# Peptides against a protein of PDB entry 6EJA: the designs that were tried, part 130

Target 1, 276 residues: chain A of PDB entry 6EJA
Amino acid sequence: VEYMPANPVRIAFVLVVHGRASRQLQRMFKAIYHKDHFYYIHVDKRSNYLHRQVLQVSRQYSNVRVTPWRMATIWGGASLLSTYLQSMRDLLEMTDWPWDFFINLSAADYPIRTNDQLVAFLSRYRDMNFLKSHGRDNARFIRKQGLDRLFLECDAHMWRLGDRRIPEGIAVDGGSDWFLLNRRFVEYVTFSTDDLVTKMKQFYSYTLLPAESFFHTVLENSPHCDTMVDNNLRITNWNRKLGCKCQYKHIVDWCGCSPNDFKPQDFHRFQQTARP

## One batch from the design tools (peptide; made by RFdiffusion4, then SolubleMPNN)

Design b2_p21_5_s3 (from b2_p21_5, 6 letters changed)
Fold by OpenDDE base, seed 1:
Structure b2_p21_5_s3 (fold): chain B 276 residues (1-276), chain A 21 residues (1-21)
Amino acid sequence: as target 1 above (276 residues)
Amino acid sequence: SRREAAIAEFEAKTGLPVTPD
């Protein structure tokens, strides 16, 4: 699939980072940096040291910017989707950054494929969107993800409020929270005023781990549905630390794993937490 | 409880009722 494209795609890498792992981030950044791509970095509002470090990097490279706004995010929080959506809007409004693809990363990610390979592949399939589905029973996915449950992010906690219904006529899907989206679809998600986008933004504002399902669901129910590829290229092109995040049970009224990170031996870790 | 307060907040913001667990 690798070839020299006549019009190579340019990628907007959106990095959502937190903590104090500046050295790790620096190594990852060096591994993915290319002068023809763009890097938009959101640092958690509470990670001031990291923010200062990232700002220094952004001042050295014209194609690296830091979000002027910063959110306090928690694992599984609905605010993560807000972070992505706002980043998408910002990137679309940056007329001096002609990016073709949106790719999200964390500090734990590391490329295992070359830039040339990635660019060649995406240039060949520039009209497609890459989202990896769970690949299992959808009803089970809904239950395990808690999509039929209502959550509220408040006071650095995801509160489970109760039950909810999936909107009528919507085929819910999801899987990995790592995706490769083309600019056209990002434009649709950002600026469309149709019922699908409007309702899904509202629905996922109260959803646990919204990034694992929002874009899948919107895409598959949209006029762009035929552009979906059931592959986010993360397994083949990226290396990340895998594992369940049940250690954050104190932050989220839910314990589970991303479908792509889930191992059969971890099934017992799926638990519900009710807090008064 | 904080849960009840969260429910109230949600209902106030959205106008939608919550079906408790």
Scores: peptide ipSAE 0.126, ipTM 0.801, DockQ to the pose 0.344
Fold by OpenDDE base, seed 3:
Structure b2_p21_5_s3 (fold): chain B 276 residues (1-276), chain A 21 residues (1-21)
Amino acid sequence: as target 1 above (276 residues)
Amino acid sequence: SRREAAIAEFEAKTGLPVTPD
């Protein structure tokens, strides 16, 4: 029996899904569902069948909602970050959902921890943010991530417009695009008008794979920098035969691989995720 | 070229075609 905290945290799970993997999503949803948490689901604009299925689920559970807006996103597209940011704003405006943590998931994710374990851990560290860094040379990371390149997402393509410079005074970081963020930091990202947030939102609107770096960079350069924990919720493909093996390195970990850790040879597994 | 290599790398990583300007 896990320790039950006196004031357990409540989690807002944001699911970004696409395709036709409704059964997979259902299995994942059942694995993570709890009456005390909240689930906000974005379905790709092009995935109408899946959207209908998700709407059916949302009508059955009062703590499950579907985004009224839908974006057409592509792998690595800047629109993915926009999806997260808009979801964050929506969740903050839902006054009837008193969530404490934001966690992003895809339909292919599978939890390796129980709800009690997750809640107990996050309740103990409710003032912290969990983002896993790449753990390599930052200059190499910038080059490999193409952060020094300008991209435009248009017509389901990423157009490379040219080279760009990293803003002066900004320490760029990144790694996994799976993160656990506390409400306070989400509020900061959503509502702050400071130069950091403003510039980074603009910068990352033209970035490839922005979710792997945006929140890391904003957090580490913000007044909330001391709340960063180099750990995150690791997620994997539900189908273990085709996906990554479960990896456990830190306290908070669900079966999965960091997207930043994927290599070209992992392409097949990478494409099986339910993320747009 | 470096540009071509970078494009190829991203395409291989994400499966997303990158169109250069």
Scores: peptide ipSAE 0.029, ipTM 0.644, DockQ to the pose 0.043; fails the geometry check
Fold by OpenDDE base, seed 5:
Structure b2_p21_5_s3 (fold): chain B 276 residues (1-276), chain A 21 residues (1-21)
Amino acid sequence: as target 1 above (276 residues)
Amino acid sequence: SRREAAIAEFEAKTGLPVTPD
């Protein structure tokens, strides 16, 4: 028998999409849509056709909105983190959307569990935050991710400017850029004026693949560190393999294997993930 | 240049040094 919470959590799904794959996005949206959740969709500034299609969808559902602002995001770009941070602020300012969890998705991603299972699980652990760590040597992770390198996003390119130091006293972590964050932590990231949040926002403004590390690092060094769960409850497109092929070398002055470069064989491991 | 300006901005705001490639 599935656990049925008395006060089920409501989820804000943030979809970051680009290109012309309107039909694929529609299929994914229908698969994850539920009347009790909220959907906030950002369409890349360059994807005007897709934007028009998404606007049509948003007019049909009261719990679907499209960002009035649009960024030109690139693979590995710092602007992706900016997109998430601005979306978080927008969602917190929407007083008519009482969401409890923030979940990011792309057109190729799905929740690993059914809606009922996901809601039951998050309702039981509503005070926790779910981020998956890389699970390897941290020094090696820093080097491969280029966290000790400075990058500038400009003209649809990530320019490597040089070497930099990791801030003293900060325990850097990261892994998957797919996460489940509770409202309390999102409020902290959005509105806190402490040195940690301020410095990390600045640091990651010049970071390659910032979404794979920013929220991990902020959470683990914050007063909310005890809410960390090393699990993101995501299923991604296993047919896409990125990092080790350097296929985006023309966009980024870097080449390395991303923690999100999962093998098809990893699918079963995610399905077998136990509840904390 | 934009590159030099970005380095200067980063160093000024964070207090961390940058060594160019």
Scores: peptide ipSAE 0.215, ipTM 0.837, DockQ to the pose 0.908
Fold by OpenDDE base, seed 4:
Structure b2_p21_5_s3 (fold): chain B 276 residues (1-276), chain A 21 residues (1-21)
Amino acid sequence: as target 1 above (276 residues)
Amino acid sequence: SRREAAIAEFEAKTGLPVTPD
């Protein structure tokens, strides 16, 4: 039995979903739903069937809302970051939803801990931000991620425009695009007008897979850098066999990897993530 | 072109140069 905190954190789960995987989404939602948390769901503009299904769910639960705006996103697209940033702003403006943590999810993503475990842990470390770094050579990471390349999302495609340099004085980092961010840091990202946030928002507007690096980079170069925890407390089914075959070359002028659906046999990966 | 516009915007806003592929 997990410790029950006296002041448990409340989580805003942001679900970014697309396609027709309604059943999978329903299963995931059922697994993560709790009356004390909040669920904000963005459905791709092109996924009308799924949108209708999600709307039905939102009508049944007071703590479930659907974004009134919908973006057309593609894998690796900069618009995904825009989706998160806009969702963050929306959530901060929802005064009736006193959330403490922001957690992004997809239909195939799962927390590595039970709700009780997650809440207990986050309540203990409510001042921290959890982002998993690549844990390798940073120069190699930059090259592999194409951070030194400029991309433009247009016509459902990520066009590589050319080479670019990392802004001076910025230590770039990244890794998983699944993160747990406390409200304070989300407020900083959303409302700060300092050079760092402004510059990084612009920089990552032309970045491939921006969610894998934006929040890491902003956090580590910000006054909040001491709140960084190299752990996202989540399991993303990362199967190299299926996820790293350049399957999205037709969409992105780059060879990258993508997460896959969670499988029961991936359970062993839950044990590989340790608490800070 | 869209590429040229994007490059110009990026350079203007970030001050960073873009070298075409």
Scores: peptide ipSAE 0.266, ipTM 0.857, DockQ to the pose 0.904

Design b2_p21_5_s4 (from b2_p21_5 with F3K D4E D5Q T13K L21D)
Fold by OpenDDE base, seed 4:
Structure b2_p21_5_s4 (fold): chain B 276 residues (1-276), chain A 21 residues (1-21)
Amino acid sequence: as target 1 above (276 residues)
Amino acid sequence: SLKEQAIAEFEAKTGLPVTPD
């Protein structure tokens, strides 16, 4: 039996989906759906079939909405960050959706924790932000992620254009592209006009896999830095065999790893996920 | 070129110099 908080947090789940993964999405949605939470779904501009399916779902549930705008996104594309940022703004403008936390998901995701566990935990730590760091040498991380490289998303491709420096005075960090952000921090990211947020938005507009680093970097260099928890309460399924062999070389001028679908063999890793 | 334009825009926005490939 999980502790039931007196003031349980409500979660805005942002689902960024593409392709024809309707079955997977339906399964995942069924697993994470709760009447007290909110679901905001972005469907890739090119995924019309999936969009139709998602629209049908949204019509059945009052707490499910689909983005009226749709972006064409690619793996590792800068547009993914734009998608998150725009969805954050939308969610903040939805006054009828009093969410406390922002959580991003894809169709391939599956909940590791029960709703009760998640809500109980987040309710206890509602002032914190959960971002998993790479936990390695930062210089190596920068090189591996190509953060010192300038990329341009164009024609469904991430083009490497040249070398760049990390902004002076900024401690770059990153890791998982799955994050749990409290509303306060989302408000900061969305509406702040300070130099940090402004510069980082610009910087990461030309960045490969920006979602893996943007929020980490902004948070750790912001007045909200003390709210950082090095745990995203989820394990991104990084399969070295399938996800780390330059499989998207045709899309990105870089080699890196990508998350994979959960497999039964990954269960042992899920069990290792600990609460901070 | 698209490359040059993108580099110029980035430099203008961020103030960071770019060494083109």
Scores: peptide ipSAE 0.558, ipTM 0.951, DockQ to the pose 0.915
Fold by OpenDDE base, seed 5:
Structure b2_p21_5_s4 (fold): chain B 276 residues (1-276), chain A 21 residues (1-21)
Amino acid sequence: as target 1 above (276 residues)
Amino acid sequence: SLKEQAIAEFEAKTGLPVTPD
């Protein structure tokens, strides 16, 4: 018997997609689609074919929208965080979409839980935020992630500019870039003018793989810190491999291993450019 | 240079010093 909540949460799914994986995206979309949820899709600026396909889908469903803005993102790029932050703002400004939770997905993701299971779980823990930590030595994590390095995203490349220190008094954390965030925390991240949010947005705009650490760090150092759950629900990427940053030297001036898995389609984002 | 500008901007906005490569 599955628990049916009296006040079920409604989910805003933010899909960040790129490439030509239209069939895969369609399959994933059909698997996660429900009339009570909302789907906000960002298509990479360079993926025009996919954009056309996604637009066609969005016209068929009232609860599916495509971002009117499009960013060019690369693996490990700071622009990915910008994509999430702007999507969050957009979603908060959509007064006709009363969502309770934010969940990010890619075209390669596939739900391992039923909609009812997911909704029941989140409805029970609607005041919590779900971010999976790396579970390792934090100092080592910082070094491996390059959080103590300054990066600039330019011409489809992450340029290492120099060494930096972690902000004083901030407990840096991170892990998976797949998270489930409640609306209250998203509102805080989007609209707070406190020193934490302001400084962290600036700090992570020059960070490699910012989505793996930004929300963890902000949450743990915020007034909402008690809402953190060290677990991201099992939204699984069926085509994930453990990746090391060294294999992406084409787009990143860094070598290391990420705690997250990478997707084969990320290889199409490789580009060489001259250092600014 | 873009590098110098980025470093300066980061330092100005965060107050954190950067040791350039």
Scores: peptide ipSAE 0.561, ipTM 0.950, DockQ to the pose 0.905
Fold by OpenDDE base, seed 1:
Structure b2_p21_5_s4 (fold): chain B 276 residues (1-276), chain A 21 residues (1-21)
Amino acid sequence: as target 1 above (276 residues)
Amino acid sequence: SLKEQAIAEFEAKTGLPVTPD
């Protein structure tokens, strides 16, 4: 039994899904569904069958909505960040959904802790943002992630255009593309017109795997930097044939699969070609 | 070219120089 907070946080779960794994998604959805939370689901533009299935679910629950817009996303594509940013804007404009935290999920994710545990934990640390850093040499991270390379997403392909510099005065960071962000920081990212947010949005619109670094970098260089917690409460193991392995490590544990868990050799599976 | 246009756009928007491949 977990302590019940007096003012429990309400979570906006943003699900970015694709393919035909309806059964898997349904199982995950049932595991995370609660009447006091909110679920905003983006289905890849090419996944029409899945979209129809998700629409059926959204019609059955008042706290489940599907994005009226749909993007055709690719692995590692810059459009994934656009998807998150637009979802954040939408959620902030939904005045009837008073959410406190933003949590992103995929169909492969699965909670290994109870809702009560998650809510209790986040309610205690409602002013914090949870982003897991790579925890290694930052220069090596930049190189491995290709942050010093310019990419263009076009025709379902990430085109490498050349080398670029990291913005002056910016401390770049990153790690997992799974994060727990409080509403205040999401508001900042969405509506701030300061130089940091403006430049980073532009910078990361030409970035490979932008979600693994954008929010980390913006947060750590922002007035909200003191809210950073180096933990996303997620554990993944991509090396298992049967799927992602769940491990108990954190107070609140979540299972998910992330490209960040791939071996460096797997990174080359994503074809990067120079566009003429 | 599309490549040149994209580079120019990025440089204009971010103020960051690009060394083309």
Scores: peptide ipSAE 0.156, ipTM 0.801, DockQ to the pose 0.892
Fold by OpenDDE base, seed 2:
Structure b2_p21_5_s4 (fold): chain B 276 residues (1-276), chain A 21 residues (1-21)
Amino acid sequence: as target 1 above (276 residues)
Amino acid sequence: SLKEQAIAEFEAKTGLPVTPD
């Protein structure tokens, strides 16, 4: 249902980009740009050319900023979650940007809905959080995602260190790493000092593909659990299980498939110089 | 080793035991 909201939500788009796909990023940016929203862009530490291009864009628009810090991120890396968490903190500290929702995007992402549709929908459900669950056997999900394994991100590689247990009393969930989170929940994740948030941040700092599970798990076990909507308002390819290959074995010590369709060419192969 | 240090740190922070590979 589309309507003109009296108090339309304003969205903070967090773009995590890498590589040399400046044209693609520009096209995507034009497609999602609106004067009433905010855009916070993180460029991979290794993507200097892209960083320069993004900086130029940020100078042209007052509602576009680039992270002053830059991380080297890899597919499946724990650092991706760190990137999101730090971005969330930054955005909360930007008092001049009154955003209501957090939405993450990549350079390869493209909006399916119009701005008006998205704003209308989120304005109607501004108290909800939208995360898509895997919709399968949870035990299988844990195994396939390697949540019961300890990983260390080091030297542009996710090293498997050993087996671990899921924290007692925690209902683990996950699925897509594309999510729409309201400001209130982001505040909770950022500033809460309760055992849930504290322990989950630690747990997921040693987790493969943490963004696919962290926010789901925290939300569902938090006082905000009633705000969970099993829908990220995006169409992703979840039927990849049967065709999964270990295409990223060179980057991560794991064979699995992300619910998102990643292209191998989007990721760089990095040399392993050290082994834990 | 870095591996051992990481395991120890995780165990200390989370209270969860790890079975090393």
Scores: peptide ipSAE 0.553, ipTM 0.948, DockQ to the pose 0.895

Design b2_p21_6_s1 (from b2_p21_6, 11 letters changed)
Fold by OpenDDE base, seed 4:
Structure b2_p21_6_s1 (fold): chain B 276 residues (1-276), chain A 21 residues (1-21)
Amino acid sequence: as target 1 above (276 residues)
Amino acid sequence: MEEEEFLARLRELAAEKAAAR
């Protein structure tokens, strides 16, 4: 018997979708939809057909909204972080949506745990933030991620402009670009004017794969650092054929893949790797 | 796959340049 919390958390799911992922999105949406949660969907500016479809869906559900703004994003681009940050701001300004957690999803994501399990878990740890670190040599991570390099996103391409220095006094961290953030931390990231948030927003505006590192770095260097849990409750499926490694998590409630790497066969694998 | 491939290439490029220092 799953313990039902007295005050269950409500989740804002931010879906960043693009291309022709209509079927995948529909499947994922059906799997994750619940009347008590909120769904905020960003459709890539170039994906007009998908946008129309998503708009139609959003009109059917009061707890589903589509971003009125649309960015042309690439997964490795700085614009993706901008998308998340703007979505966070929007969600905080939606006073009629009392969400407690922010969870980002793609069309390829799928829950491997029940909603009740997820809610129960997050309700127990409502003050925590779930970010999975790379778990390797940090210096190597910096090099591999190119954090010491300056990038500019232009025309759906990341241009390397040169070298840069990591701000002094900042402990850089990162790993998965899938995260579960509590409202309090999202508020901090969105509205704080301290040097940390300000500098990091600027720094990561010129960063490759910023979503894999920004929130980690901000959290760990912030007054909220003690709220970090080194687990995003997700299995991220990277295409093994491309030499990418799958991220295994001890506690897994969700499975995630890049939109291009998700296959139905992966679902069974994710279920097998799911641990309570 | 194209995006993942692109990202992988970018990471590799970044790593290579870092190693050359």
Scores: peptide ipSAE 0.020, ipTM 0.592, DockQ to the pose 0.043; fails the geometry check
Fold by OpenDDE base, seed 3:
Structure b2_p21_6_s1 (fold): chain B 276 residues (1-276), chain A 21 residues (1-21)
Amino acid sequence: as target 1 above (276 residues)
Amino acid sequence: MEEEEFLARLRELAAEKAAAR
């Protein structure tokens, strides 16, 4: 018998999609759709056909909306982080959508867990944030991610401008660009004017693959650091037909479902992996 | 053509990433 929470969490799913994979997106959407959750979809500025298709879907469901703004996004680009941050702000300003968790998805994802399992788990740990770290040498991670390099996104291309230093006193971390964040932390990231958030937003505006590191770094250096769980609890497979192979693995280092998928037996482990 | 163009841009980005390593 699955645990039924008295006050089940509601999830804001943020989908960042591109290209012409409308049928794939439709199938994925139907698989993850639930009336109690919210779906906020950003379509790449260049993907007009897909945008039209997504708009049609959004008109059919009251809990589905499409971003009125559209960016030309690339996975490695700083604009991707901007997309998430703006989406977070939008979602917080939607007072009619009382969501508790933020989860990002792509069109290539496919659910491998039931809604009830996900909701039960997140309801149990509603005060936690779930981010998967790289688990390797941090210096190597910095080099591999190019965090010590300055990039500028222009014309859908990342231009390397030169070297830079990581801000002193900041413990940089990262890993998967797939995360589950609670509303409280999203509020902090969105509205805080403290030095950490301000500097990190600036720093990551010139970062390659910023989504793989920004939220990790901000969380671990914030007053919310004790809420971090080193697991992103991914409930979906990327490109299910390909055995959960990351579609853009050539530019995204830390993607994939396994071993980041949450399992019922992981409940005790998750409590232990929370970083103080 | 939208997908192909997007993939081309991603390939370019991947090349930049490789150079940054």
Scores: peptide ipSAE 0.016, ipTM 0.509, DockQ to the pose 0.054
Fold by OpenDDE base, seed 5:
Formats: C-alpha cells, sequence, structure tokens
Structure b2_p21_6_s1 (fold): chain B 276 residues (1-276), chain A 21 residues (1-21)
C-alpha cells in the first residue's frame, strides 16, 4: 500500500540506555535520526561515561534532549515503567515539541523500514495504539509473568514479597514491552485521575516486568480501548542476544520482547484488528 | 552483582512456576 500523508506525524523516540555501549548507540542514533522527529534519552544513573557521551550528542541537535533526572534501572524492574511515565510527562510539558507518537527504543534497536514508510503508516493510523499481546492463555500469562506476585524494587534488586490478587473487574493483558502510543492515550495515562489509571499505577509499581503489561492493561480497560491494535511496528534489535530486555530470555520464560515488522499488506489488517 | 542477584531470583521464580504447571 502506497500512502502519502498530507499532515505527516512526528515521533518522540524515547531511548532508555545503559552501560558502555556508546558506539552502538551512536550507530543506532545515526540510523534513526531525522530532523522532523524528537529524541528524549534517559541514561541509567550508574552509566556516567555514557551520560557524558549522550550529552555531547544532544548539544549538537535541537531535537535531542537528555533527561535531567536519572534512575537506576534494572531489567524487569518497576523503575523502568517509572522512567517511561516520567518521560511521557516531560514530553507533554515540552510545548515546543509537537509530537504525535511515543516510541520506546533501546541502544540495540535498528530500523529495518525507512522513515518515510513508518511516517506514512502512522499518519494513516494516527488514532491507533500499537501494543503486541502475548497471544496465549491469559491465566497462563498471569502466572508466568508473576502478575499474581508482589515485588519491591530496592537497591537495584527486585524483592519478592509474596502473593497478591489481580484487581476485580480488570482484564489484564500484556506481551511486548515495545509499543507505539499516540499522544492522546499518553495524555490519558499521564493526567487522568480516574480509578483505572490510579489503581493500575499503584498495582504496577510492585510488578515484575511492568512495561510488558501496564500499557496493555490500561488501554484495554479504558475509554480508549477501541484504539487497540494487536501489533507493535517495532524496529528490530541488530543484536539478538544483547541490548534488548529479552537478552535474558534464556533464563526466564516470560520475556515479552517481540518486535514485529509491519508489511505493506498489514495496512488492511490493522484496520480490522482495532478492537474495543 | 546486583544484576546477577536479580537474575538468580528470576530463575528461582521461573523454576517455581514451571514446577506448578
Amino acid sequence: as target 1 above (276 residues)
Amino acid sequence: MEEEEFLARLRELAAEKAAAR
């Protein structure tokens, strides 16, 4: 499908990076950079060398900023969700950055599709949110993800405290921690004071791998549920074993890092997959 | 060290869940 948007969407790329992979990040950034998009980069609090490198890059481009706050995040930690939520708030408060979509990236991500293809696609479906579900039995998913377990993140460690119940009336869902969210839904998640958002923020603050389930669950139980598309139009990690949150999938059986590339044929499919 | 400890806990959790299946 060929599509040329009259009003092309602008994307806020949120990069969460850590370690010493400065060269890898530089290569990835060069590959994804475009003057019409925005780049907001969080560097792990423990990665000072990388932070200095990223700051140097940000000074060269007006559409690249680094978070003034820094969290110590670990794979699967609740702090990762906090990082995304705070980044969303920051981006909404940046009135000089008129972005339409929020996309999260790691240092190991690399684009397979062209910028024009991505922009054309998202411009056509600008009212949709793209989240990939696990596609398995929900009860099994809950059990495997440990959603019925209570965790506390402290000192860069996830402490298992005990069992808990899923809130009544909430349909829990999840899958990939890679997502594409439109500005309207991000505004809802950030500023809504309804019972759903409030309770889910509380619930997921004690959750293992919260980014794999929080946005799915909030979206599907919200007034915005009809905007759900069961697919993430992700760019692919060039390193299968390293860089992605799923680099530890050989240890755990609940990793939901499943990037999906869209195909031209997906245009029609995505219209049909939007569900309440 | 913290990451290693975290991963160890995850392995334990996974093992428990697998055994309960």
Scores: peptide ipSAE 0.020, ipTM 0.525, DockQ to the pose 0.054
Fold by OpenDDE base, seed 1:
Parts: sequence; structure tokens; C-alpha cells
Structure b2_p21_6_s1 (fold): chain B 276 residues (1-276), chain A 21 residues (1-21)
Amino acid sequence: as target 1 above (276 residues)
Amino acid sequence: MEEEEFLARLRELAAEKAAAR
């Protein structure tokens, strides 16, 4: 018998979407949609067709909204973090949306558990934050992520400007850019004026792939550090052969892995993947 | 990490949190 929470958590799903992956987005949306949750969708500034489609959908559901602002979110871009941070602020200001958890998604995501399972799980552990760490040599991670390098986002490109030092006293961590954050931590990240949050926001404004490390680093160095759970609760299609290459070198002065769109042949993963 | 181990760790964390309150 599955645990049924007395006070089930409500989730704010933040969808960051781009391109023309309408069908895949629709499939994912159908899979995750529930009347008790909230959906805040950011459409890339350059994806006007998708924006029109998403707007049309949002008008049909009271718990679906589209960001009134739109960023040009390039792969690896620092602006992606800005997108999340602004979305968090917006969601906190939406007093009519009493959400408990923040979950980011893209069109390349898919849930591996039912809504009931997810809600039951998060309701039981509502005080925790779920971020997957790299689980390896931290020094290697820093180098591979380019955290010791200074980047500038300009003209839809991440320019590598030179070397930099990681702030003293900060334990850097990271891994997956997919996370489940409780409202309390989101409030802290959004409104805190302490040195940690202030410095990290500045530091990560010049960081490649900031979403893979920012929230990890802030959380682990914050008063909320004891809420860290080294896991996330969804699946992405990571194909090393396809995604782990320099395919985006034209827009970023670095190499790395990117998620791939789900294909019909990937369906077996949805059924068989166990977490963690 | 296996799911069972993960769940066990979560339970442990939850217990620690409860005890600290």
C-alpha cells in the first residue's frame, strides 16, 4: 500500500523549452499534468512558434502560466540561471499558487514515477532538497566544468575570458542541472542578502553551465546544508555518444554533455529505470 | 546507489531532523 500523505505537497513545475519540440512537450505535459500542481513555462525568446502554442495551452488551464519575460537561453549560457532565478521570484510572488516544491523540466525530461508516488515521496520528505552531485573528484569536476574559468555571455555565445579563483571558504559542488527544491530554500536563494548568496550570484553570472553547480554550492554552504539529498527524481535521455561532444562549440568556448530528446526507442527506459 | 539504500538514507535523515526539533 502506497503512503498517502495527509497534507500532500503541491509542485511548481518550471518548464524551460525551446525549438519546435511540440509533440514531445505535449507528451511530457500530459504525463505530469495534475490539477493540484502549477506549471510555469518559459519559452526561449527565439522560439515564437512554440511560444504561441504554449500560450494557447496556458489559456485553457488556470494552473498553467507562461513567463511574461523571455530569455535567449543558449546551451551552457549563464542566462539559464537567470531564467531559473527570475522564475523562482515570480513563483514566490504568486500568492495564489501555494506551491511547496520547485522542479525544473525541459522537453527532454520524463517522469519515472506516477504523480501519486512523487507526491507521496515529496510529502514525506518535504524539508529536503534534491540535487544530484557528480560524486567524483571535486578538483576534476571544477576543471571539467570550467569553474576556475571566467566566462561572459555575449552575442549568444559563452566567451572564455581567462582564469579565475573560486571564492575562499566556499565548497563548490555540482552535477545534474535537474533539481527539486523546497520552497524554503527557494525563498532563501531569492531573498537572502547574506554574503554567500550575493557572492555566488555574482560568481555564477560568469559561469558556464551555472545551473549544474549554483544551487548545489549555495545549498551546501548555507544554513540549509543539512537538507541536501544527493539524488533527483526524474530521467533525462543522456546518450554519451551523442551528447558528450563538442557539438555546441559554436556557441560556447567549452565542451560538455547535453541532454538528448527522447525517441520512441527510448521508451524502455521509462519503464525499467529505477532510482537511484 | 540502490533505491533501497537511498530510501534508508532518507529515513535516516528524516529521523535526524525530527530528533533535532
Scores: peptide ipSAE 0.000, ipTM 0.267, DockQ to the pose 0.011

